# Peptides against a protein of PDB entry 5D63, part 218

Target 1, 292 residues: chain A of PDB entry 5D63
Amino acid sequence: SLRRGIYHIENAGVPSAIDLKDGSSSDGTPIVGWQFTPDTINWHQLWLAEPIPNVADTFTLCNLFSGTYMDLYNGSSEAGTAVNGWQGTAFTTNPHQLWTIKKSSDGTSYKIQNYGSKTFVDLVNGDSSDGAKIAGWTGTWDEGNPHQKWYFNRMSVSSAEAQAAIARNPHIHGTYRGYILDGEYLVLPNATFTQIWKDSGLPGSKWREQIYDCDDFAIAMKAAVGKWGADSWKANGFAIFCGVMLGVNKAGDAAHAYNFTLTKDHADIVFFEPQNGGYLNDIGYDSYMAFY

## One batch from the design tools (peptide; made by RFdiffusion4, then SolubleMPNN)

Design b2_p28_8_s4 (from b2_p28_8, 12 letters changed)
Fold by OpenDDE base, seed 1:
Structure b2_p28_8_s4 (fold): chain B 292 residues (1-292), chain A 28 residues (1-28)
Amino acid sequence: as target 1 above (292 residues)
Amino acid sequence: SELRALIEEERAAYEAAHGPKKIAGPVA
């Protein structure tokens, strides 16, 4: 079953993603097919899937940027019915905004069925052009039509997944204790993470003994990422991944505070030095504490 | 489930009571 999380949703037939046009929060904003750039944020193309309790395989889909929800216009079962962004809530009972999402017959892609109309989200005619119509369309779960098949590229991790990634890392001290701050985390590309670091002013910050040293840098980075998240996205119920670690060196005579994020595949962590913006697989310290 | 039943009731009620929603415009 599909897990709660943030997804980039890509058509199985053509290189188009489900896009909320211009990221507009206006009711009735068209959801369209649009090109995307791999390993980037793709701002208007991220969707938070929130599972509905006690309704199998059924979700709301909140556009991360606009904070509005995928909505089948008037809940109509007519083929060609527009799919739009519309105001809503994560646990709505409005069937226009409830989507049953299950694996297609190919076992890799998903189909997205409106709960009420039983029609499927369809990239009309498989049109790969920017702004191509996405609509509700008749179909079946076992049909092989790629217009109605979608890859759900997971862009976030749960706290449990992050915890597991940390546990696999060899640079964790035997006394390690981790503290989880949120439940779901958008994992940023390094380029975006670095840009936040640059914009924070940290590259120009002066190291000063005790008064502004490693812990201040690490916490400032964490704060910068938090602020970036708040300023960038209108959806709620997730955080931006940026961890803080305290570590001790092998000799046991020095400590350091630093950041970390997740690798692209979300299976491992990578350390980030906020004093110089470097990404490292080995920062020279073993972490005895983290919060993220 | 109870929730499923509620959703079906909401569907029926909405279909009976609500007119067409406004949209921002056509897809380009």
Scores: peptide ipSAE 0.000, ipTM 0.262, DockQ to the pose 0.008
Fold by OpenDDE base, seed 4:
Structure b2_p28_8_s4 (fold): chain B 292 residues (1-292), chain A 28 residues (1-28)
Amino acid sequence: as target 1 above (292 residues)
Amino acid sequence: SELRALIEEERAAYEAAHGPKKIAGPVA
């Protein structure tokens, strides 16, 4: 079954993603097909899927940017019914905003069925043009129509997945203790992570013994990422991934504080040195503590 | 803050890239 998380939702037939027009928070804002750029944020095209307790395979879909929810207009079963952004809550009982999401017949893509109407989210005519209509349309779970099949590209990790990635890394001290601060994390491309670092002022910050040294840099980076998240997205219920580690060198006579993030495939961590903006597979320290 | 302004600039750049096409309206 689909896990709670942030997804970029891409049509199975054409290179088009589910896009909230202009990222607008206005009720009734059209949801449309739009082109996307791989390995970028795609601001208006990220959706938080929140599973509904005790309702199998059923979710709300919150647009990360606008904080509004995918909504089938009037819950109508009429083919061609508009799918829009609309105000809502993650655990709503409104069937207009409840979506049953299960694997399609191909075993890779998903279909998105409105809970009430039993119609499916459809890229009308499979149109790859920017602004193409997305609507509720009649269908079945087992048919192979690519207009109603969607790839869910996961853009986030759970705290458990992050913990597992850390556990696989060879630069973890035997005394390691990790502290999890949130439940779900948007994982940023390195380019975005670096840009936040640049914008934070850290590149111009002077290292000063004790008063502004490694721990200050590392915490400042985490704070900058947190602020970036707060300023960039209207949705709640997730964080932006940026970890802090304390490590000790092999000789045991030096310690360091640094950051880390996840690799593109979310399977591993990469270390980030906030004093120079470098990414390293080996920072020269073994972590005995992390929080993220 | 400076950070807020720069974040907004990045967002604005994205919107500028998508804006003209979206203004044209939905494509059937």
Scores: peptide ipSAE 0.005, ipTM 0.296, DockQ to the pose 0.012
Fold by OpenDDE base, seed 3:
Structure b2_p28_8_s4 (fold): chain B 292 residues (1-292), chain A 28 residues (1-28)
Amino acid sequence: as target 1 above (292 residues)
Amino acid sequence: SELRALIEEERAAYEAAHGPKKIAGPVA
């Protein structure tokens, strides 16, 4: 079954993603097909899938940017019914906003069925143009129609997945203790992570003994990422991944504070030095404490 | 803050590149 998480939802037939028009929070804002750029944020095209308890394979889809939910207009079963953004809640009982999401017949893509109408989210005519209509349309689970098949590219990790990635890293001290702060984390592309770092003022910050040293840099980076998250997204129930570590060198005579994020495949961590903006597989320290 | 301004600038740039959007295709 599809896991709770943030997804970029891409059509299986053409290079279009499910996009909330202008990222608007207004009720009735059209959801459309739109081009996307791989390995970027794609602001209006991120969706938080929240599983409904005790309803198999059924979710709400919250647009990360607008904080509104995917909504089948009037819950109509008529082919061509508009799919829009609409105010809602993660655990709504409104069938207009409940979506059964299961694997398609190809075993890779998903189909998105409205819980009430039993129609499917359809990129009308497979139109790859920006602004192409997305609508509810008649279909079946076993049908191979690419207009109704979607790749769910997961853009987030659970705290458990992050924990597992850390556990696999060879630069963890035997005394390591990790502290999980949130449940689900949007994982940023390095370019975005770096840009936040640049914008934070840290590149111009001067190292000063104790008063502004490694821990200050590392915490400032985490704070900057947190602020970026708060300022960028209207949806709740997730965080932006940016870890802080304390580490000790092999000799045991020096300690350091630094950041870390996840690799693109979410399987590993990469260390980030907030004093110079560098990404490293080995920062020269073994972590004895992390919080993220 | 400068950071907030730059974040907003990035958002604005994205919005400029991706909107306003026009819905294409048939309507019910």
Scores: peptide ipSAE 0.012, ipTM 0.330, DockQ to the pose 0.012; fails the geometry check
Fold by OpenDDE base, seed 5:
Parts: C-alpha cells; structure tokens; sequence
Structure b2_p28_8_s4 (fold): chain B 292 residues (1-292), chain A 28 residues (1-28)
C-alpha cells in the first residue's frame, strides 16, 4: 500500500504533474496538469498523502505549498467534475476530499479514486499543455487508460527510513545514539541545500575557538534549513531533512560536529561540512551521536 | 533576511516557468 509521505504525482502517459494553479490557498483553485523539472522542488506540485485510519488505501492529499486539500467539487460522480484545492483537515470525514489510491493494472502507476463518487482523477484527453484540466471521470481499476494512471514519486522519508539509511553507513561509531525529532522529512536536492547554506551567512563566518566553532556551524545550518521550511510551506505534519552529527576520529583524540542529508535515492546518507559547504562520503569521523 | 531572499528568488523562478503571477513574500 502507499505509505504516508510527500509525493510528486506525474501522469503515466505524458510529462505532466498534478499542479495546484498558482499555489493559491483560495477555495476552488483549479488543480491542473503542468510541466515539471526533474530534481527540483516543483513548488505547487508536492502533495502530502495522509492515510485515513481503518479505511483501507484511503488518503487525504494536502498541497504542500498552499496547505489546502484535493477536493472533488460537490462530490459529483459526473464525468468532467472539477478537482480543486479546498480548505480541509488531514483526517476529514468529507468524502469530497477522501481518495482511495491503489496500484493500476500495470503494477507501477497508481489510480486515484474519490471515496464517495467512485470516479477517478483524470488528465482530460491526456492533454500535456500547461493548465490542462484535471477532473473526476468514470473508470475502472483494471482499465489501461493512461489519463487516469499516475506515478507517485516519493520526495520524503519517514524517521524510520532515515534511521535505516544511517544504520547502513560505515562511518557510524559503535556507541552511536540517534535522536529522532520528527516523523516525516522532505528531502531536498543538494542544489537547494547548498543555496540555503550560502544564504545563511555561514560561508563568510569566521571560525573562533569555542565561541563559534564546529558545533555552532552545524547547528546554524540546521536552524537555517528549519527556518526555510517554516517560511516556504503552509502544510504541517512534516519537517525538512537536515541532520546534525557528533563524531570522533579513528585515533579517538579529536571530535567534530557536522551535518548530513540523504542521497537522491534516499538509501544512504552523505555528510555535509557546514564550514565549507562540501559534500563527503567520508568526513574523517565516526558518528557517536546524531539528531535530526 | 538573506534566507527570505532565497525563498523569494526560488519562488520567482518557479513562477516564471509555471505561473502567470508572482507569489507573495513570506511573513515573519
């Protein structure tokens, strides 16, 4: 089944993603097909899928940018019914905002069915143009129509998945203790991560013994990422991934504080040195503590 | 302030490609 998380949702037939027009939080804002750029944020095209307890394969879909929810207008079962952004809550009982999401017959894409109307989210006519209509439409689970098939590209990790990635890394000390601060994390592209670092002031910060040294740099980076998240997104229930580690060298006579993030495939971690903005597979220390 | 500028710059770039209007700046 589909896991809780943040997804970029792409049509299976054409290179279009589900987009909340202008990222507007106004009720009734159209959801449309729109082009996207791989390995970028795609601001209006990220959706937090929250599973409904005790209702199999059923979710709300919150637009990350606007904080509004995918909504089938009036819950109508008529083909061509508008799909819009609308105010809501993660665990609503409103069937207009409840979506059953399961694998299509091809085993790779998903179909998105409205819980109440039993119609499917449809890229009308498979139109690849920006602003193309997305609507509720009649269909079946086994139909091969690509207009109703969607790839769910996961852009986030759970705390458990992050923990597993850390555990696989060879530069973890035997005494390692990790402290998890949140439940779900948006994983940023390195370019975005680096840009946050650049604009934090850290590149020009002077290292000073004790008063502003490695731990200050590492914590300042985490604070900058946190602030970026808070200022960028209106949805709640997730964090932006940026870890802090404390490590010891092989000789055991030196320690360091640094950051880390996840690789593109979310399977591994990569170390980030906040004093120079470098990404490293080996930072020269084994971590005995992390919080993220 | 610099961080806010970063956010708005990225939003502006996205809107140039994906939207007809500028996104309002963040509030403190």
Amino acid sequence: as target 1 above (292 residues)
Amino acid sequence: SELRALIEEERAAYEAAHGPKKIAGPVA
Scores: peptide ipSAE 0.011, ipTM 0.335, DockQ to the pose 0.015

## One batch from the design tools (peptide; made by RFdiffusion4, then SolubleMPNN)

Design b2_p29_1_s1
Fold by OpenDDE base, seed 1:
Structure b2_p29_1_s1 (fold): chain B 292 residues (1-292), chain A 29 residues (1-29)
Amino acid sequence: as target 1 above (292 residues)
Amino acid sequence: SAAEEEEEIRRLRELFEQARAELAAEQAA
């Protein structure tokens, strides 16, 4: 079953992703195929999949940028029915906005079926051009048509997955205590994470004894990421991943406060030094406390 | 034991405060 999370949804046949045109929050905004750049945010192409309780394999899909939901126009079962962004709620009962998402016959891609109409999200004619029509179309779960097959590239982690990544890291102290603040986290590319750091003013901040030292830098970075999230996305129900750690060195005679994020594959953590913007696999400290 | 772990955490917190003070002194010099 598909996990709750944020996904970049890519066509199985052509290098095109499901895109909310111009990221507009207006009702009826077309959802279209659009090119994407790997290892970037792809702002209009991120979708929060929220599972519906007691309805097997069924989700709402909220566009992260606009805060609107994938909507089959009038819930029509006619082939070629427009799929648009429309206002909604995560746990709506409106079948126009309910999508059953399950593995296709190839075992790697998914098909997206409207709960009410039983038609599938279709990249019409497999058109790879920017702005290509995405519509509801007749189909079956077993059909191999790539127009209706989608890869779900997960761009987020659950708190449990983050916890597991931390637990696998060798730079964790035996007395480690982690405090989880949210349930689902968008994991940023390092380039975006660094840009937030630059924009925060931290690169120009002066280290000062106690009044603005390592803990202040680390907390300021987390605050900057939080603000960036609030200012960038209209959807709710997720956070931007940016952790804070307190650590002690191997000798046990020095301590430090620093940040961390997740690697691209979400399996490991990487440390971030907010005083200089550096990424490190080993920051020279073992963490005894983290919050994220 | 849990009690020993809590004591160690307390020690680490104290160490953190001391380390910050020492680092500050080195940078001011």
Scores: peptide ipSAE 0.032, ipTM 0.556, DockQ to the pose 0.042
Fold by OpenDDE base, seed 2:
Structure b2_p29_1_s1 (fold): chain B 292 residues (1-292), chain A 29 residues (1-29)
Amino acid sequence: as target 1 above (292 residues)
Amino acid sequence: SAAEEEEEIRRLRELFEQARAELAAEQAA
């Protein structure tokens, strides 16, 4: 079953993603097919899937940027019914905003069925052009029509997944203790992470003994990422991944504070030095504490 | 020294745990 998380939803037939037009929060904003760039944020194309308790395989889909929800217009079962952004809540009972999401017959893609109408989210005519219509359309779970098949690319990790990535890293001290702050984390591409670092003013910050040293840099980076998240997205119920670690060197005579994020495949962590903006697989310290 | 570092680590952990406990209590109230 599909896990709670943030997804980039791509058509199985053409290189088009589900896009909330202009990222608008207005009720009735069209959801359309739009081109995307791999390994980027794709601002209007991220969706938080929130599972509905006690309703199997059923979710609301919140647009991360607008904070509005995928909505089948009037819940109509007519083929060609518009799919729009609309105000809502994560655990709504409105069947216009409830979507059953299960694997298609190919075992890799998903189909998105409206809970009420039983029609499917359809990229009309498989149109790959920007602004192509996405609509509710008749269908069945076992049909092979790529217009109704979608890849759900996970853009976030759970706290458990992050914990697992940390646990398998060789640069963790035997006394390590991690403190989990949130439940679900949007994982940023390094380019975005670096841009936040640049915009924070940290590149121009001066190291000063005790008063503004490694811990201050690391915390400032985390704060910058947190603020960036708050300022960038209207949806709630997730965080932006940026960890802080405290580490000790092998000799046990030096300590350091630094950041870390997840690798592209979310399987490992990479260390980030906020004093110079560098990414390292080995920062020269073993972490005895982290919070993220 | 290694002993001093271990003590520092312990102190830091305790401080952080206190903060987490306080936050949890606040959220539960």
Scores: peptide ipSAE 0.031, ipTM 0.419, DockQ to the pose 0.039; fails the geometry check
Fold by OpenDDE base, seed 4:
Structure b2_p29_1_s1 (fold): chain B 292 residues (1-292), chain A 29 residues (1-29)
Amino acid sequence: as target 1 above (292 residues)
Amino acid sequence: SAAEEEEEIRRLRELFEQARAELAAEQAA
């Protein structure tokens, strides 16, 4: 089954993603097909899938940018019914905003069925143009129509997945203690992570003994990422991944505070030095404490 | 044991502070 998480949802037939037009929070804002750039944020094209308790394979889809939800207009079963952004809540009972999401017949893509109408989210005519209509359309689960098949590219990790990635890293001290602060984390591309770092003013910050040294840099970076998240997204129920670590070197005679994030495949962590903006697979320390 | 781990963590925390002080001294020289 589809896991709770943030997804970039791409059509199986053409290079088009499900896009909330202009990221608008207005009720009735069209959801459309739009081009995307791989390995970027794709601001209006991220959706938080929240599973509905006790309703198998059923979710709400919250646009990360607008904080509004995917909504089938009037819950109509008519082919061509508009799919729009609309105000809602994660655990709504409104069938217009409840979507059953299961694997298609190909076993890799998903179909998105409205819970009430039983129609499917359809990229009308497979149109790859920006602004192409996305609508509810008649269909079946076993049909191979690529207009109704979607790849769900997960852009986030759960706290458990992050914990697992940390546990696999060779630069973790035997006494490691991790403190999980959130449940789901949007994982940023390094370019975005770096830009946040630059915009924070940290590149111009002066190292000073104890009063502003490694721990201050690391915490300042985390704060900057948190602020960026708060300022950038209207949806709730997730965080932006940016960890802080305390580590000790192999000799056991030096310690450091630094940041870390996840690799693109979310399987590993990469260390980030907030004093110089560097990414390292080995920062020269083994972490005995982290919070993220 | 858990107690041993806690002691080690304490040691590492102290080491952290010491290491920072040493680095500062080196930079000041």
Scores: peptide ipSAE 0.031, ipTM 0.533, DockQ to the pose 0.043
Fold by OpenDDE base, seed 3:
Structure b2_p29_1_s1 (fold): chain B 292 residues (1-292), chain A 29 residues (1-29)
Amino acid sequence: as target 1 above (292 residues)
Amino acid sequence: SAAEEEEEIRRLRELFEQARAELAAEQAA
């Protein structure tokens, strides 16, 4: 079954993603096919899938940018019915906004069925052009039509997945204690993470004894990421991944505070030095404490 | 044991504080 998380949803037939046009929060904003750039944020193309309790394989899909939900217009079962962004809630009972999402017959892609109408989200005619119509359309779960098959690329991790990634890293002290602050985390590309760092003013900040040293830099970076998240996205129920670690060197005679994020595959962590903006696989310290 | 781990964590915290103080002193010199 599909896990709760943030997804980039790509058509199985053509290089188009499900896009909320202009990221608008207005009711009735068209959801369309649009090109995307790999390894970027793709601002209007991120969707938080929230599973509905006690309804198998059924979700709401909240656009991360607009905070609105995928909505089948009037819940109509007519082929060609518009799919739009519309105001809603994560656990709505409105069948216009409830989507059953299960694996297609190919075992890799998903189909997205409206709970009420039983029609499927369809990239009409497989049109790869920007702004191509996405609509509800008749279909079956076992049909091989790529117009109705979608790859769900996970862009977030759960706290448990983050914890597992940390646990696999060799630069963790035996006395390590981790403190989890949130449940689901959007994982940023390094380019975006770096841009937040630049915009925070940290590159121009001066190291000062005690008053603004390693811990201040690390916490300032985390605060900057948090603020960026709050300012960038209208959806709730997730955080932006940015960790803080305290570490000790191998000799046990020096300590440091630093940041970390997840690798692209979400399987491991990479360390980030907020004093110079560097990414490192080995920062020279073993972490005995983290919060993220 | 849990008690030993707690003591080690305490030691590491103290080390962190000391290390920062030492680094500060070195940079001020």
Scores: peptide ipSAE 0.046, ipTM 0.473, DockQ to the pose 0.042; fails the geometry check

Design b2_p29_1_s2
Fold by OpenDDE base, seed 3:
Structure b2_p29_1_s2 (fold): chain B 292 residues (1-292), chain A 29 residues (1-29)
Amino acid sequence: as target 1 above (292 residues)
Amino acid sequence: SAAAEEAEIAAMRERIAAAKAELAAELAA
């Protein structure tokens, strides 16, 4: 089954993603097909899928940017019914905003069925143009129509997945203790992570013994990412991934504080030096403590 | 043991304060 998480939802037939038009929080804002750029944020195209307790394979879909929810207009079962952004809550009972999401017949893509109407989210005519209509449409789970098949590209990790990635890394000290702060994390592309670093003022910050040194840089980076998240997204229930580590070198005579994030495939971590903005697979230290 | 590990971590924290200046020099080089 689909796990709770943040997804970029891409059509299986054409290079188009489910987009909340202009990222608007207004009720009735059209959800449309739109082009996307791989390995970027795609601001209006990220959706938090929240599973509904005791309702099999059923979710709300919250747009990260607007904080509004995918909504089938009037819950109508008529083909061509508009799918829009609308105010809501993660655990709503409104069937207009409840979506059953299961694998399609191809075993890779998903279909998105409205819980109430039993119609499917459809990229009308498979139109790949920006602003193409997305609507509720009649269909079946077994139908091979690519207009109703969607790839769910997961853009987040659970705390457990992050923990597992850390555990696999060879640069973890035997005394390591990790502290998990949140449950689900949006994982940023390095370009975005770097831009946050640049905008934080850290590149111009002066190292000063004890009063503003490695730990201050690392904490400042985490704070900057946190603020960026708060300022950028209206949805709740997730964090932006940015870890802090304390490490010791192999000789045991030097210690450091630094950041880390996850690799693109979310399987590993990569270290980030907030004093110079560098990404490293080996920062020269083994972590004995982290929080993220 | 857990107690031994905790003591080791505490010692590492103390080393941070002493080693930060050397790290800064390394990064500047």
Scores: peptide ipSAE 0.027, ipTM 0.594, DockQ to the pose 0.042
Fold by OpenDDE base, seed 1:
Structure b2_p29_1_s2 (fold): chain B 292 residues (1-292), chain A 29 residues (1-29)
Amino acid sequence: as target 1 above (292 residues)
Amino acid sequence: SAAAEEAEIAAMRERIAAAKAELAAELAA
């Protein structure tokens, strides 16, 4: 079963992703196939899948950038019906915006069926060109047509997954307490995370004893990421992952405050030093407290 | 509205609680 989360949705047949054209929030904005760049944000191609309570395998799909929802135009069952961005809500009852998402017959890709029309999201003719039509099309769950098969690359983690990643890390103090602030987190590529750090002014900030030291740097980084998230995305119901840790060294005679994020595979954490922008697998401290 | 935002926050907290429970169960297995 597909979990709640943010996904980059890629066609199984060609290197094309589901893209909200220009990230526009206007009703009726075309959803199209578009090229993507691995290990980048892919701004217009991120979708928050919100599961509908008590409706098996059924979701709304909110475009992260525009805050609008994937919508089958007029809910029509006609092949070739446009799929567009349209205003909506996460738990709408509008069948034009409800999508049943289940594994295809290949066991790896998914098919996306409109709840009302029972047609499937189709990359028309498997066209790999930018701006290629995505439409509702007739199909079956067991059909092998790659035009209707999609890989859901998960770009976010739940708070539980983040907690599990922390629990697997060897640099956690025996007294560790973690405080979870949100439920779902977009995990940024390191390049984006670093750019936010640069734009925050922290690279030019001066360490000053007590008045602006490690905790100030770490909190400033988290604040910068939070602001970046708020300024960048119109969708709600998620946060941007950036943790703060307090740690103690092995000798127990020094403490430090630092940041952390998740590795690309979301299985582990990596430490981030906001005073120099470095990523480290071992920052030299064991965390006794984190909030994220 | 403020009321809607509060409700959304409450719902998110419930999701967090559920996620923690799921993780606890997974780690205990």
Scores: peptide ipSAE 0.006, ipTM 0.311, DockQ to the pose 0.046
Fold by OpenDDE base, seed 2:
Formats: sequence, C-alpha cells, structure tokens
Structure b2_p29_1_s2 (fold): chain B 292 residues (1-292), chain A 29 residues (1-29)
Amino acid sequence: as target 1 above (292 residues)
Amino acid sequence: SAAAEEAEIAAMRERIAAAKAELAAELAA
C-alpha cells in the first residue's frame, strides 16, 4: 500500500506531473499536467498523501504549496469532470476529496480513483503540454491506459526512515542519542539546502570563541530551514529535514556541532558544515547526539 | 532492543508534539 508522505506524481506515459495551476489556493483552481525538472523542488507539484483511518487504500491529497486538496468537481462520475484544488481537511469525509490509490496492473505505477464516483484521474489524451487537462474519467483497475497511470515519486521520509539512515552511518558514537522532532520530512536537494544557507547570512558570520562558535552556526542553519519551510508552504503536517549533531573525534579530546541531511535516495545521511557550506561523508567526528 | 528504542523515540516524539501543541495554544490565547 502507498505510505503516508509527500509525492511528486508523474504520468506513466509522458513527462508530465500533476500540477496545481499557479499554486493558487482559490477554490476551483485547475489541476493540470505540467512539465517538471528532475531533482528539483517543483513547487506546485508536491502532494501530501494522508491515509484515511479504517478505509483501505484511501487518501486525501493536499497540495504542499497551496494547502488545498485535490477535489473532483461535484463528485460527478461524468467523463471529463474537472479535478481542482479546493479547501478541505486531511481526514475529511467528503467523497469529492477522497482518493483510492492502488497499484495498476503493471505493478509499478498507481491509479487514482475517486472514492465516490469510481472514476479515475486522467491526463486527457495524454497531452504533455503545460496546462493540459486533468479530469475524472471512466476506467477500470486492470486497464493499461497510461493516461490513468501515475508514478508516485516519494520526496519525503518518515522519522523512522531518517532514524534508520542515521543508524546505518559509520560515524555514530556508541553513546548516540537521537531526538525526533516531527513525523514526516521533506528532503531538499542540496542546491536548495545550500541556497537556504546562503540566504541565512551564515556565510558572512564570523566564528568567535564560545559566543558564536560551532553550535551557534548549526542551530542557526536549523532555524533558517525552519523559517524557510514556514514561509514557503501552506500545508501542515510535515517538516523540512535539517538535522543538528554533536560529535566527538576519534581521540575523544575534541567536539564539534554540525548539520546533516539525507542523500538523494534517502538511504544515507550526509554531513553539512554550516561554517563553510561544505558537504562531507566524513566530518571527522562521531555523533553522540542528534535532533531533527 | 531496536523495538524498545523505537518505542522510546516514538514516545519522545509524541511528547514533543504535545508540548508544541500546548505552546501553540498558549501563544494563540
């Protein structure tokens, strides 16, 4: 079954993603097909899938940018019914905003069926142009039509997945204690992470003994990412991944504070030095404490 | 055990979430 998380939803037939037009929060804003750039944020094309308790394979889909939900207009079963952004809640009972998401017959892609109408989210005519119509359309789970098949590219990690990635890293001290602050984390590309670092003013900050040293830099980076998240997204129920670590060197006679994020495949962590903006697989310290 | 550690971490996460919610409510009042 599909896990709770943030997804970039890509058509199986053409290089088009499900896009909330202009990222608008207005009720009735069209959801359309739009081009995307791999390994980037794709601002209007991220969707938080929230599973509905006790309803098998059924979710709401919240647009991360607008905070509105995927909505089948009037819940109509007519082919060509508009799919729009509309105000809602994560655990709504409104069948216009409930989507059954299951694997297609190919075992890789998903189909998105409206819970009430039993129609499917369809990229009409497989049109790859920007602004192409996405609509509810008749179909079956077994059909191979790529217009109704979607890849769910997961852009987030659960706290458990982050914890597992940390546990696999060789630079963790035997006394390590981790503190998880949130449940689901959007993982940023390094380019975005670096841009937040640059915009924070940290590149111009001067190291000063105790008054503004390694821990201040690391915490300032964490705070900058938090603020960026708050300023960038209207959806709730997720955080932006940025960790803080305290580490000790192998000799046990020096300590350091630094940041870390996840690799592109979400399987490992990479260390980030907030004093110079560098990414390292080995920062020269073993972590005895982290919070993220 | 790994299960015990996960349970402890989960409990900590819940406590943090609850504290955040309480603080948010207090600040909104």
Scores: peptide ipSAE 0.007, ipTM 0.366, DockQ to the pose 0.028
Fold by OpenDDE base, seed 4:
Structure b2_p29_1_s2 (fold): chain B 292 residues (1-292), chain A 29 residues (1-29)
Amino acid sequence: as target 1 above (292 residues)
Amino acid sequence: SAAAEEAEIAAMRERIAAAKAELAAELAA
């Protein structure tokens, strides 16, 4: 079953992703096929899948950028019916915005069926061009048509997954205690994480004994990421991953505060030094406390 | 199991949401 999370949704046949055109929040904004760049945010192409309680394999799909929802126009079962962004809520009862998402016959891709119309999200004619029509189209679950098959690349982690990644890291102190602040986290590429760091002004900040030292830098980075998230996305129900750690060195005579994020595969953490913008697999400290 | 893991994740999310709601109420007072 598809987990709650943020997904980049890519066509199984051509290198095209489900894109909300111009990231517009206007009702009726076309959802289209569009090219994407690997290892980037792909701003208009991220979708929060929220599972509907007690309705098997059924979700709303909220565009992260616009905060609007994938909507089958008038819920029509006619082939070629437009799929658009439209205002909504995560747990709506509107069948125009309810999508049953299950594995296709190939066992790797998914099909996206409108709950009401029973038609499928279709990249019309498998058109790989930017702005290609995405529409509701007749189909079956077992049909192998790649126009209706989609890879769901998860771009987020749950708090539990983040906790597991931390637990696997060798630089965790025996007294470690973690504090989880949110339930689901968009994991940023390092390039984006670094850009937030640069834009925060931290690169020009002066270290000062106690008054503005390691903990201040680490907290400032966390705050900068939080603000960036709030300013960048209109959807709710997720956070941007940026952790803060307190660590002690092996000798036990020095402590440090620093940040961390997740690796691309979400399996591990990487340490981030907010005083210089460096990424390290070993920051020289073992964490005894984290919050994220 | 995957189902059990998902249930645990959901429970964690609910606990976090509840805690944040309480904090929000306190801060609004």
Scores: peptide ipSAE 0.013, ipTM 0.351, DockQ to the pose 0.028

